# Ledger of designs, part 1: peptides against a protein of PDB entry 1EMU

All scores and structures are predictions.

Target 1, 132 residues: chain A of PDB entry 1EMU
Amino acid sequence: PPYLKWAESLHSLLDDQDGISLFRTFLKQEGCADLLDFWFACTGFRKLEPCDSNEEKRLKLARAIYRKYILDNNGIVSRQTKPATKSFIKGCIMKQLIDPAMFDQAQTEIQATMEENTYPSFLKSDIYLEYT
Unless a header shows other numbers, all headers, positions and changes below count from the first letter of the chain.
Peptide ipSAE was made for these designs. It is ipSAE averaged over its two directions, with the distance scale d0 held at 1.0 Angstrom where the peptide's residues are scored. Compare it between designs on one protein only; published cut-offs may not apply.
The geometry check fails a fold that doesn't show the stated peptide or that is severely misdrawn somewhere.

## One batch from the design tools (peptide; aimed at target 1 L61 A64)

Design b1_p8_1 (made by RFdiffusion4)
Pose (drawn by RFdiffusion4):
Structure b1_p8_1 (pose): chain A 132 residues (1-132), chain P 8 residues (1-8)
Amino acid sequence: as target 1 above (132 residues)
Amino acid sequence: SDLLDSLL
């Protein structure tokens, strides 16, 4: 059963659209869906190839991710990401040197944040328990 | 794709 696999690893949960939908509903109710959206945005950004034809799209996307999740140090993703990590990201944006992996470290930190609090809470939540 | 487009 897919719902049982979700309890075995966060990667299993995020590899199933039903799991993602349920988890995001939980996060939305807890006021922190940005954690998951950011995680997927980093993955989406990284899969774009660094060719000339994608250059403009990638710069706009890197800026968008930076502006929404990294810029103001008050949002939940910004609060859960390290200062040096955000500093590096800001440098990449300003220099316009945006490697596909530029958000990897921030993604890892956000992934650990979900594994440490919201993911376990989700597995013990009414939403999950009802679904199962 | 929809998430990335929404950010742009």

Design b1_p8_1_s1 (made by RFdiffusion4, then SolubleMPNN; from b1_p8_1, 3 letters changed)
Fold by OpenDDE base, seed 2:
Structure b1_p8_1_s1 (fold): chain B 132 residues (1-132), chain A 8 residues (1-8)
Amino acid sequence: as target 1 above (132 residues)
Amino acid sequence: DELLESLL
């Protein structure tokens, strides 16, 4: 069953709508739902192919992601990303060089945070265990 | 993207 796949890898969990829903609920209870939201924001942003017609929209979206998650010093995403990673993103925003992959390193670091902490905790949570 | 916007 899918819930067993969730226990095998975070990737499997994030590929399942039910898994995502339960995991996000868990993260909300832990006060760290921003980890997952940022992760998906990065994925969504990367999927936006740059073209002449969406250049301004992509810039605005990048700025929004930056302001919400990277610039917020009190946020868990900011605390769990390296200074060099955050400065790179800031540089992209300032230079208006909005490459689809500009958030990749930050996403990787946040994914590692989830892998090492919240994901294992989720598998031991009442939310997950009651689902199984 | 609606999903992306909902996450922001």
Scores: peptide ipSAE 0.036, ipTM 0.721, DockQ to the pose 0.377
OpenDDE base, seeds 1, 3, 4, 5: peptide ipSAE 0.033, 0.035, 0.033, 0.035; ipTM 0.685, 0.715, 0.707, 0.690

Design b1_p8_1_s2 (made by RFdiffusion4, then SolubleMPNN; from b1_p8_1, 3 letters changed)
Fold by OpenDDE base, seed 2:
Structure b1_p8_1_s2 (fold): chain B 132 residues (1-132), chain A 8 residues (1-8)
Amino acid sequence: as target 1 above (132 residues)
Amino acid sequence: DSLLESLL
């Protein structure tokens, strides 16, 4: 069953709508849903192919992600990303060099945070165990 | 996909 796949890898969990829903519920209870929301924001942003017609929209979206998650020093995403990573993103925003991959390193660092902490905790949570 | 991703 899918829930067993979720326990095998975070990737499998995030590829399943039910898995995502349960995991996000768990993260909300732990006060760290921003980890997952940022992760998906990065994925979605990367999927937007740059063109002349969407340049301004992509910049605005990048700025929104930056302001919401990176610039917020009180946020868990900011606390779990390296200063150099945050500085790079800021540089991209300031220079208006909005490459689809500009959030990749930050996404990797947040994914590592989930892998090392919240994901294992989720597999031990009542939410997951009751689902099984 | 998260709701946030779908808003992009």
Scores: peptide ipSAE 0.030, ipTM 0.666, DockQ to the pose 0.251
OpenDDE base, seeds 1, 3, 4, 5: peptide ipSAE 0.027, 0.026, 0.026, 0.027; ipTM 0.652, 0.649, 0.654, 0.647

Design b1_p8_1_s3 (made by RFdiffusion4, then SolubleMPNN; from b1_p8_1 with S1D D5E)
Fold by OpenDDE base, seed 4:
Structure b1_p8_1_s3 (fold): chain B 132 residues (1-132), chain A 8 residues (1-8)
Amino acid sequence: as target 1 above (132 residues)
Amino acid sequence: DDLLESLL
């Protein structure tokens, strides 16, 4: 069953809508749903290929992601990303150099945070175990 | 995901 694959890798969990739903519910209970929301925001942003017609929209979206998750010093995403990574993102925003991959390092760091803490905890949680 | 859709 799919839930067994969820336990094999975070990738498998995040590739399943049911898995995402349960995991996000768990993260909300832990007060860290922003980790997952940011992760998906980065993925979605990277999928937007730059062109002349969407340049302003991509910049606006990048700024929104930056302000929501990176600039908030009290936020879990900000606390779990390296200062150099945050500075790089800020630089991209300020320079208006909005490469599709500009959030990649931050996404990697947040993914590592989930891999090391919240994902293992989820697999030991009542919400997951009751689902199995 | 949800945020991305709401911002576009």
Scores: peptide ipSAE 0.028, ipTM 0.678, DockQ to the pose 0.489
OpenDDE base, seeds 1, 2, 3, 5: peptide ipSAE 0.026, 0.027, 0.027, 0.027; ipTM 0.665, 0.657, 0.675, 0.670

Design b1_p8_2 (made by RFdiffusion4)
Pose (drawn by RFdiffusion4):
Structure b1_p8_2 (pose): chain A 132 residues (1-132), chain P 8 residues (1-8)
Amino acid sequence: as target 1 above (132 residues)
Amino acid sequence: DDILDDLL
């Protein structure tokens, strides 16, 4: 059963659209869906190839991710990401040197944040328990 | 894809 696999690893949960939908509903109710959206945004950004034809799209996307999740140090993703990590990201944006992996470290920190609090809470939530 | 489109 897919719902049982979700309890075995966050990666299993995020590899199933039903799991993602349920988990995002939980996060939305807890006021922190940005954690998951950012996690997927980093993955989406990284899979774009660094070729000339993608350069403009990539720069706009890197800026969008930075503006929404990294810029103001008050949003949940910004609060859960380290200062040095955000400093590096800002540098990449300003220098326009955006490697595909530039958000990897921030993604890892956000991933650990979900594994440490919201993911376990989700597995004990009414939403999950009802679904199962 | 929808997340990326919403960001842009």

Design b1_p8_2_s1 (made by RFdiffusion4, then SolubleMPNN; from b1_p8_2, 3 letters changed)
Fold by OpenDDE base, seed 5:
Structure b1_p8_2_s1 (fold): chain B 132 residues (1-132), chain A 8 residues (1-8)
Amino acid sequence: as target 1 above (132 residues)
Amino acid sequence: DEILEELL
């Protein structure tokens, strides 16, 4: 069943709508939902292929992601991303150089955070175990 | 994506 695949990899969990829902619920209880939200925000942002017609929209979205997750010093995403990564993102925003991959390193770092901490904890959580 | 929609 799908829940067994979730235990095999975070990737499998994040590819399953039910898995995402349960995992996000767990993360909210832990005060860490922003990790997952940021991860998906990065994925969605990268999917927006740059063109003349969406340049302003992409810039606004990048700024929103930056302000919500990176600039917030009290946020878990900010705390779990490296200074150089955050500085790079800031630079992109300031220069208005909005490459689709500008959040890739940050997303990787947040994914590593989930892999190392919240994902394993989720698999031991009542939420997951009761689902199984 | 709901997250992106909320940010826009």
Scores: peptide ipSAE 0.101, ipTM 0.816, DockQ to the pose 0.777
OpenDDE base, seeds 1, 2, 3, 4: peptide ipSAE 0.081, 0.089, 0.092, 0.098; ipTM 0.803, 0.809, 0.807, 0.814

Design b1_p8_2_s2 (made by RFdiffusion4, then SolubleMPNN; from b1_p8_2, 3 letters changed)
Fold by OpenDDE base, seed 5:
Structure b1_p8_2_s2 (fold): chain B 132 residues (1-132), chain A 8 residues (1-8)
Amino acid sequence: as target 1 above (132 residues)
Amino acid sequence: SDILESLL
């Protein structure tokens, strides 16, 4: 069953809507749902191919992601991203150089955080175990 | 994505 695949890799978990739902519920209870939301935001942002027609939208989205997750020093995403990474993102925003990959490093760092902490905890959680 | 849309 799918829930067994979820235990094999975070990728498998995040590739399943039910898995995502349960994991996000767990993260909410832990006060760190922003980790997952940021991860998906980065993925979505990267998929937006730059073109003349969406340049302004992409800039607005980048700013929104930055303000919500990176600029908030009290936020878990900010705490789990390296200063150099955050500075780079800030620079991109300030210079309005909005490359599709501008959040890649931050996403990688947040993914590592999930892999090392919240994902293992989820697999030990009542939410997951009761589902199985 | 739904997440991105929620940010605007």
Scores: peptide ipSAE 0.281, ipTM 0.889, DockQ to the pose 0.786
OpenDDE base, seeds 1, 2, 3, 4: peptide ipSAE 0.026, 0.273, 0.276, 0.026; ipTM 0.676, 0.888, 0.887, 0.653

Design b1_p8_2_s3 (made by RFdiffusion4, then SolubleMPNN; from b1_p8_2, 3 letters changed)
Fold by OpenDDE base, seed 5:
Structure b1_p8_2_s3 (fold): chain B 132 residues (1-132), chain A 8 residues (1-8)
Amino acid sequence: as target 1 above (132 residues)
Amino acid sequence: DSILESLL
């Protein structure tokens, strides 16, 4: 069953809508749902191909992601991203150089955080175990 | 993307 695949890799978990839902519920209870939301925001942002027609939209989205997750020093995403990574993102925003990959490093760092902490905890959680 | 849309 799918829930067994979820235990094999975070990728498998994040590739399943039920898995995502349960994991996000767990993260909310832990006060760190922003990790997952940021991860998906980065993925979505990267998929937006730059073109003349969406340049302004992409800039606005990048700013929104930056303000919500990176600029907030009290936020878990900010705490789990390296200063150099955050500075790079800030630079991109300030210079309005909005490359599709501008959040890649931050996403990688947040993914690592999930892999090392919240994902293992989820697999031990009542939410997951009761589902199985 | 629902997450992105929620940011605007």
Scores: peptide ipSAE 0.260, ipTM 0.884, DockQ to the pose 0.791
OpenDDE base, seeds 1, 2, 3, 4: peptide ipSAE 0.026, 0.026, 0.254, 0.026; ipTM 0.669, 0.675, 0.880, 0.651

Design b1_p8_2_s4 (made by RFdiffusion4, then SolubleMPNN; from b1_p8_2, 4 letters changed)
Fold by OpenDDE base, seed 2:
Formats: C-alpha cells, structure tokens, sequence
Structure b1_p8_2_s4 (fold): chain B 132 residues (1-132), chain A 8 residues (1-8)
C-alpha cells in the first residue's frame, strides 16, 4: 500500500496526495508547515516556463516567495536556509534575473531539513501510525 | 499550484 512507500522515501510521500495531506497536517501541528509549502512553491515556480508573456507574473511570484519565506527572519524557512542562499535569491530579485532554478538551492536545504527532522518524526507520529 | 495561486 502507498503508506508503506511513504516510509521508504520522502519523495514517495510527496508524490502522494494523501501522504502530502497527512504530512502537512503533522507539520502544522509542529508549527512548521511552511517547510512543505515553500518546497512546493519552489517546485511550482520552477515548472513555469519563462516567456515574454509571463515575465511580470514570474517576477511577482518570485518576489512573493522571497518575501513570505526568505525575508521573514522569524520564519522556519529563513532559519533553515543558509545566508549565502538567501543572499543569492535576494540578488536575483533585485536584479530581476528570474531563472526557473533560482530557488533550487533553498529548496534543497529545506528538503534536507525535512529529511533529517520532520519526515522521520512524521513516521513516528500518531497521524501516520493511525493511518497504517 | 494552490500554493502559488495564494501567493499571486
């Protein structure tokens, strides 16, 4: 069953809508749902193909992601991303150089945080165990 | 994406 795959890898968990829902619920209880939301925001942003017609939209979206997750010093995403990574993103925003991959390093760092901490904890949580 | 839509 899918829930067994969730225990095999974070990737499998994030590929399953039920898995995502349960994991996000868990993260919300832990006060760190922004980790997952940021991760998906980065994924969604990267999938947007740059073109003349969506240039302004992509810039606006990049700014929104930056302001919500990176610039917020009290946020868990900001606390779990390296200064150099945040500086790079800021630079992209200021220069209006909005490459689809501009959040990749930050996403990687947040993914590592989930892999090392929240994901293992989720597998031990009542939410997951009761689902199984 | 629902998350992206909320950001825009």
Amino acid sequence: as target 1 above (132 residues)
Amino acid sequence: SEILEELL
Scores: peptide ipSAE 0.157, ipTM 0.853, DockQ to the pose 0.795
OpenDDE base, seeds 1, 3, 4, 5: peptide ipSAE 0.145, 0.153, 0.154, 0.157; ipTM 0.848, 0.851, 0.851, 0.854

Design b1_p8_3 (made by RFdiffusion4; failed a check: a repeat of another design)
Pose (drawn by RFdiffusion4):
Structure b1_p8_3 (pose): chain A 132 residues (1-132), chain P 8 residues (1-8)
Amino acid sequence: as target 1 above (132 residues)
Amino acid sequence: DDILDDLL
């Protein structure tokens, strides 16, 4: 059963669209869906190849991720990401040196944040328990 | 894809 696999690893949960939908509904109710959206945005950004034809799209996307999740140090993703990590990201944006992996460290920190609090809470939530 | 489109 897919719902049982979701309890075994966050990666199993995020590899199933039903799991993602349920988990995001939980996060939305807890006021922190940005954690998941950011996690997927980093993955999406990284899979774009660093070729000339993608250069403009990638810069706009890197800026968009930075503006929404990294810029104001008050949003949940910004609050859960380290200062040095955000500093590096800002540098990449300003220098326009955007490597595909530039958000990797921030993604790892956000992934650990979900594994540490919201993911376990989700597995004990009414939404999950009802679904199962 | 929708998240990336929404960001842009």

Design b1_p8_3_s1 (made by RFdiffusion4, then SolubleMPNN; from b1_p8_3, 3 letters changed; failed a check: a repeat of another design)
Amino acid sequence: DEILEELL

Design b1_p8_3_s2 (made by RFdiffusion4, then SolubleMPNN; from b1_p8_3, 4 letters changed)
Fold by OpenDDE base, seed 2:
Formats: C-alpha cells, structure tokens, sequence
Structure b1_p8_3_s2 (fold): chain B 132 residues (1-132), chain A 8 residues (1-8)
C-alpha cells in the first residue's frame, strides 16, 4: 500500500496526495508547515516556463516567495536556509534575473531539513501510525 | 499550484 512507500522515501510521500495531506497536517501541528509549502512553491515556480508573456507574473511570484519565506527572519524557512542562499535569491530579485532554478538551492536545504527532522518524526507520529 | 495561486 502507498503508506508503506511513504516510509521508504520522502519523495514517495510527496508524490502522494494523501501522504502530502497527512504530512502537512503533522507539520502544522509542529508549527512548521511552511517547510512543505515553500518546497512546493519552489517546485511550482520552477515548472513555469519563462516567456515574454509571463515575465511580470514570474517576477511577482518570485518576489512573493522571497518575501513570505526568505525575508521573514522569524520564519522556519529563513532559519533553515543558509545566508549565502538567501543572499543569492535576494540578488536575483533585485536584479530581476528570474531563472526557473533560482530557488533550487533553498529548496534543497529545506528538503534536507525535512529529511533529517520532520519526515522521520512524521513516521513516528500518531497521524501516520493511525493511518497504517 | 494552490500554493502559488495564494501567493499571486
């Protein structure tokens, strides 16, 4: 069953809508749902193909992601991303150089945080165990 | 994406 795959890898968990829902619920209880939301925001942003017609939209979206997750010093995403990574993103925003991959390093760092901490904890949580 | 839509 899918829930067994969730225990095999974070990737499998994030590929399953039920898995995502349960994991996000868990993260919300832990006060760190922004980790997952940021991760998906980065994924969604990267999938947007740059073109003349969506240039302004992509810039606006990049700014929104930056302001919500990176610039917020009290946020868990900001606390779990390296200064150099945040500086790079800021630079992209200021220069209006909005490459689809501009959040990749930050996403990687947040993914590592989930892999090392929240994901293992989720597998031990009542939410997951009761689902199984 | 629902998350992206909320950001825009």
Amino acid sequence: as target 1 above (132 residues)
Amino acid sequence: SEILEELL
Scores: peptide ipSAE 0.157, ipTM 0.853, DockQ to the pose 0.794
OpenDDE base, seeds 1, 3, 4, 5: peptide ipSAE 0.145, 0.153, 0.154, 0.157; ipTM 0.848, 0.851, 0.851, 0.854

Design b1_p8_3_s3 (made by RFdiffusion4, then SolubleMPNN; from b1_p8_3, 3 letters changed)
Fold by OpenDDE base, seed 3:
Structure b1_p8_3_s3 (fold): chain B 132 residues (1-132), chain A 8 residues (1-8)
Amino acid sequence: as target 1 above (132 residues)
Amino acid sequence: DEILEKLL
């Protein structure tokens, strides 16, 4: 069943709408739903193909992601991303160099945080275990 | 994605 696949890999969990929902609920209870929201924001941003008609929209979105997750020094995403990574993103925003991959390193670091902490904890959580 | 849409 799908819930067993979720325990095999974070990737399997994040490919399943039910898995995402339960995991996000867990993260929210732990005060760290921003980890997952940021991860999906990065994925969504990367999927936006640059073109003349969406340049301003992409810049606006990048700025929104930056302001919500990176600039917030009290936020968990900010605390779990490296200073150099955050500085790079800031630079992209300031220079208006909005490459689809500009959040890739930050996404990788946040994914590692989830792999090392919240994902294992989720698999031991009441939310997951009650679902099984 | 719903999260992405909220940021637009």
Scores: peptide ipSAE 0.038, ipTM 0.737, DockQ to the pose 0.749
OpenDDE base, seeds 1, 2, 4, 5: peptide ipSAE 0.034, 0.037, 0.035, 0.036; ipTM 0.705, 0.733, 0.708, 0.705

Design b1_p8_3_s4 (made by RFdiffusion4, then SolubleMPNN; from b1_p8_3, 4 letters changed)
Fold by OpenDDE base, seed 5:
Parts: structure tokens; C-alpha cells; sequence
Structure b1_p8_3_s4 (fold): chain B 132 residues (1-132), chain A 8 residues (1-8)
């Protein structure tokens, strides 16, 4: 069953809508749903290919992601991303150089945080265990 | 995505 695959890798968990739902519920209870939301935001942003017609939209989205997750010093995403990474993103925003990959490093760092902490905890959680 | 839409 899918829930067994979820225990094999975070990737498998994030490829399953039920898995995502349960994991996000768990993260919300832990006060760290922003980790997952940011991760998906980065993925979505990267998929937006630059073109003349979407330049302004992409800039607005990048700013929104930056303000929501990176600029907030009290936020878990900000705390779990390296200063150099955050500085780079800030630079991109300020210079309006909005490359599709501008959040890649931050996403990688947040993914590592989930892999090392919240994902293992989820597999031990009542939410997951009761589902199985 | 839903997440991106919520940010705007």
C-alpha cells in the first residue's frame, strides 16, 4: 500500500496526495507547515518558464515567496535556511533578476530539514500510525 | 499551484 512507500522516502510521500495531506496536518500540529508550503512554492515557481508575458507575475510571486518565508526572521523557513542563501534571494529580488532556479538552494536546505527532522517524526506520529 | 495562488 502507498503508506509503506511513504516510509521508504520523502519523495514517495510527497508524490501522494493523501501522503501530503497527512504530512501537512502533522506539520501544522508541530507549527512547521511552512516547510512544506515553501517547498511546494519553490517547485511551482521553478516550473514557470520565463517569458515576456509572465515577467511581472513571476516577479510578484518571487517577492511574495521571499516576504512570506525568507524575510520573516521568526519563521521556520528563515531559521532553517543559511544566511548566504537568504542573502542571495534578497539580491535577486532587489535586482529584479528572477531566474527560475533562484529558490533552488533554499528549497534544498528546507528539504534537508524535513528529511532530517519532520519526516522521520511524521513516521512515528499517531497520524501516520493510525492511518496504517 | 494552490500555494502560489495563496501568496498573491
Amino acid sequence: as target 1 above (132 residues)
Amino acid sequence: SSILEELL
Scores: peptide ipSAE 0.210, ipTM 0.872, DockQ to the pose 0.798
OpenDDE base, seeds 1, 2, 3, 4: peptide ipSAE 0.188, 0.197, 0.198, 0.203; ipTM 0.863, 0.867, 0.868, 0.871

Design b1_p8_4 (made by RFdiffusion4)
Pose (drawn by RFdiffusion4):
Structure b1_p8_4 (pose): chain A 132 residues (1-132), chain P 8 residues (1-8)
Amino acid sequence: as target 1 above (132 residues)
Amino acid sequence: SLLEELLE
């Protein structure tokens, strides 16, 4: 059963659209859906190839991710990402040197944040328990 | 869809 696999690893949960939907609903109710949206945004950004034809799109996307999740140090993603990590990201944006992996470290930190609190809470939540 | 929303 897919719901049982979700309890075995966060990667299994995020590899199933039903799992993602349920988990995001939980996060939304807890006021932190940005954690998951950012996690997927980094993955989406990284899969874009660094060719000339994608250059403009990638710069706009890197800026958008930076502006929404990294810029103001008050949002949950910004609060859960390290200062040096955000500093590096800001540097990439300003220099316009945006490697596909530029958000990897921030994504890892956000991933650990979900594994440490919201993911375990989700597996013990009414939403999950009801679904199962 | 999420990436399009961020680019809006």

Design b1_p8_4_s1 (made by RFdiffusion4, then SolubleMPNN; from b1_p8_4 with E8S)
Fold by OpenDDE base, seed 5:
Structure b1_p8_4_s1 (fold): chain B 132 residues (1-132), chain A 8 residues (1-8)
Amino acid sequence: as target 1 above (132 residues)
Amino acid sequence: SLLEELLS
């Protein structure tokens, strides 16, 4: 069953809508849902191919992601990303240089946090175990 | 909590 694949890799968990739902519920209870929301925001942003007609929209989206997750010093995403990474993102926003990959390093760091902490904890949680 | 652990 799918829940066994979820235990094999975070990637498998995030490829399954039911897995995502359960994992997010767990994260919300722990006050860490922003990790997952930011991760998906980065993925969605990267998939937006730059073109003349969407430049302003891409800039607005980048600013929204920055303001929501990076600028908030008390947020879990901000605290789990390195200062140099946050400074780079800020620079991109200020210079209006909005490359599709501008959040890649931050996404990598947040993914590492999930891999090392929240994902293993989820697999030990009552939410996951009761589902199985 | 997990959050507290991550922020410690």
Scores: peptide ipSAE 0.030, ipTM 0.679, DockQ to the pose 0.035
OpenDDE base, seeds 1, 2, 3, 4: peptide ipSAE 0.029, 0.024, 0.029, 0.028; ipTM 0.659, 0.658, 0.663, 0.657

Design b1_p8_4_s2 (made by RFdiffusion4, then SolubleMPNN; from b1_p8_4 with S1D E8S; failed a check: near_copy:native)
Amino acid sequence: DLLEELLS

Design b1_p8_4_s3 (made by RFdiffusion4, then SolubleMPNN; from b1_p8_4 with E8K)
Fold by OpenDDE base, seed 3:
Structure b1_p8_4_s3 (fold): chain B 132 residues (1-132), chain A 8 residues (1-8)
Amino acid sequence: as target 1 above (132 residues)
Amino acid sequence: SLLEELLK
């Protein structure tokens, strides 16, 4: 069953809508939902192909992601990303150099946080165990 | 909480 695959890898969990839903619910209860939301925001942003018609929209989206997750020094995403990574993102925003991969390093760092902390905790949580 | 642990 899918829930067994979720325990085998974070990738399997994030590829399953039911898995995502349960994991996000768990994260919300722990005050850590921003980790997952940021991760998906980065994925969604990277999938937007740059073109003349969406340049301004991509910039606005990048700014929104930056302001919500990176600029907030008290936020969990900001605290779990390296200063150099945050500085790079800030630079991209200020220079309006909005490459699809501009959040890749930050996403990698947040993914590592989930792999090392929240994902293992989820697998030990009541919400997951009761689902199984 | 998990959040508190991550923010330490």
Scores: peptide ipSAE 0.117, ipTM 0.808, DockQ to the pose 0.037
OpenDDE base, seeds 1, 2, 4, 5: peptide ipSAE 0.063, 0.037, 0.089, 0.045; ipTM 0.766, 0.725, 0.784, 0.747

Design b1_p8_4_s4 (made by RFdiffusion4, then SolubleMPNN; from b1_p8_4 with E4D E8S)
Fold by OpenDDE base, seed 3:
Structure b1_p8_4_s4 (fold): chain B 132 residues (1-132), chain A 8 residues (1-8)
Amino acid sequence: as target 1 above (132 residues)
Amino acid sequence: SLLDELLS
């Protein structure tokens, strides 16, 4: 069953709608939902193909992601990303150089945080265990 | 909490 695959890799969990839902519920209860929301925001942003018609929209989205997760020093995403990574993103925003990959490093760092902390904890959680 | 652990 799918829930067994979720325990094999975070990738499998995040590739399953039910898995995502349960994991996000767990994260929300722990006050860490921003980790996953940011991760998906980065993925979604990267998938947006740059073109003349969406340039302004992409900039606005990048700014929104930056303000919500990176600029907020009290946020878990900000605390779990490296200063150099955050500085780079800030630079992109300020210079309006909005490359699809501008959040890649931050996403990688947040993914590592999930791999090392929240994902293992989820697999030990009542939410997951009761589902199995 | 998990958040506390991450922020510690």
Scores: peptide ipSAE 0.027, ipTM 0.649, DockQ to the pose 0.036
OpenDDE base, seeds 1, 2, 4, 5: peptide ipSAE 0.025, 0.025, 0.025, 0.026; ipTM 0.633, 0.624, 0.631, 0.655

Design b1_p8_5 (made by RFdiffusion4)
Pose (drawn by RFdiffusion4):
Structure b1_p8_5 (pose): chain A 132 residues (1-132), chain P 8 residues (1-8)
Amino acid sequence: as target 1 above (132 residues)
Amino acid sequence: DDILDSLL
């Protein structure tokens, strides 16, 4: 059963669209869906190839991710990401040197944040328990 | 894809 696999690893949960939908509904109710959206945005950004034809799209996307999740140090993703990590990201944006992996460290920190609090809470939530 | 489109 897919719902049982979701309890075995966060990666199993996020590899199933039903799992993602349920988990995001939980996060939305807890006021922190940005954690998941950011996690997927980093993955989406990284899979774009660094060729000339993608350069403009990539820069706009890197800026968009930075502006929404990294810029104001008050949003939940910004609060859960380290200062040095955000400093590096800001540098990449300003220098326009955006490697595909530039958000990797921030993604890892957000991934650990979900594994540490919201993911375990989700597995004990009414939403999950009802679904199962 | 929808997340990326929404950011742009």

Design b1_p8_5_s1 (made by RFdiffusion4, then SolubleMPNN; from b1_p8_5, 3 letters changed)
Fold by OpenDDE base, seed 5:
Structure b1_p8_5_s1 (fold): chain B 132 residues (1-132), chain A 8 residues (1-8)
Amino acid sequence: as target 1 above (132 residues)
Amino acid sequence: SSILESLL
């Protein structure tokens, strides 16, 4: 069953809507749903191919992601991203240089956080175990 | 994505 694949890799978990739902529920209980939300926000942002017609929208989205997750020093995403990474993102925002990959490093760092902490914990959680 | 849209 799919839940066994979820235990094999975070990638498998994140490729499954049921897995995502359960994992996010778990993260919310742990007060760290922003990790996952940020991760998906980055993925979605990267998929937006820059063009003249969406430039303003992309800038607004980038600013929103920055303000919500990076600028908040007390937020879990901010705490789990490196200063240099956050500084780079800030620079992109300030310069209005909005490359599709501008959040890639931050996403990588947050993914690592999930891999090392919340994902293993999820697999030990009542939520996951009850589902199995 | 829904996450992105929720940010606007």
Scores: peptide ipSAE 0.244, ipTM 0.879, DockQ to the pose 0.792
OpenDDE base, seeds 1, 2, 3, 4: peptide ipSAE 0.028, 0.228, 0.238, 0.239; ipTM 0.667, 0.870, 0.876, 0.878

Design b1_p8_5_s2 (made by RFdiffusion4, then SolubleMPNN; from b1_p8_5, 3 letters changed)
Fold by OpenDDE base, seed 5:
Structure b1_p8_5_s2 (fold): chain B 132 residues (1-132), chain A 8 residues (1-8)
Amino acid sequence: as target 1 above (132 residues)
Amino acid sequence: DEILEELL
């Protein structure tokens, strides 16, 4: 069943709508939902292929992601991303150089955070175990 | 994506 695949990899969990829902619920209880939200925000942002017609929209979205997750010093995403990564993102925003991959390193770092901490904890959580 | 929609 799908829940067994979730235990095999975070990737499998994040590819399953039910898995995402349960995992996000767990993360909210832990005060860490922003990790997952940021991860998906990065994925969605990268999917927006740059063109003349969406340049302003992409810039606004990048700024929103930056302000919500990176600039917030009290946020878990900010705390779990490296200074150089955050500085790079800031630079992109300031220069208005909005490459689709500008959040890739940050997303990787947040994914590593989930892999190392919240994902394993989720698999031991009542939420997951009761689902199984 | 709901997250992106909320940010826009």
Scores: peptide ipSAE 0.101, ipTM 0.816, DockQ to the pose 0.774
OpenDDE base, seeds 1, 2, 3, 4: peptide ipSAE 0.081, 0.089, 0.092, 0.098; ipTM 0.803, 0.809, 0.807, 0.814

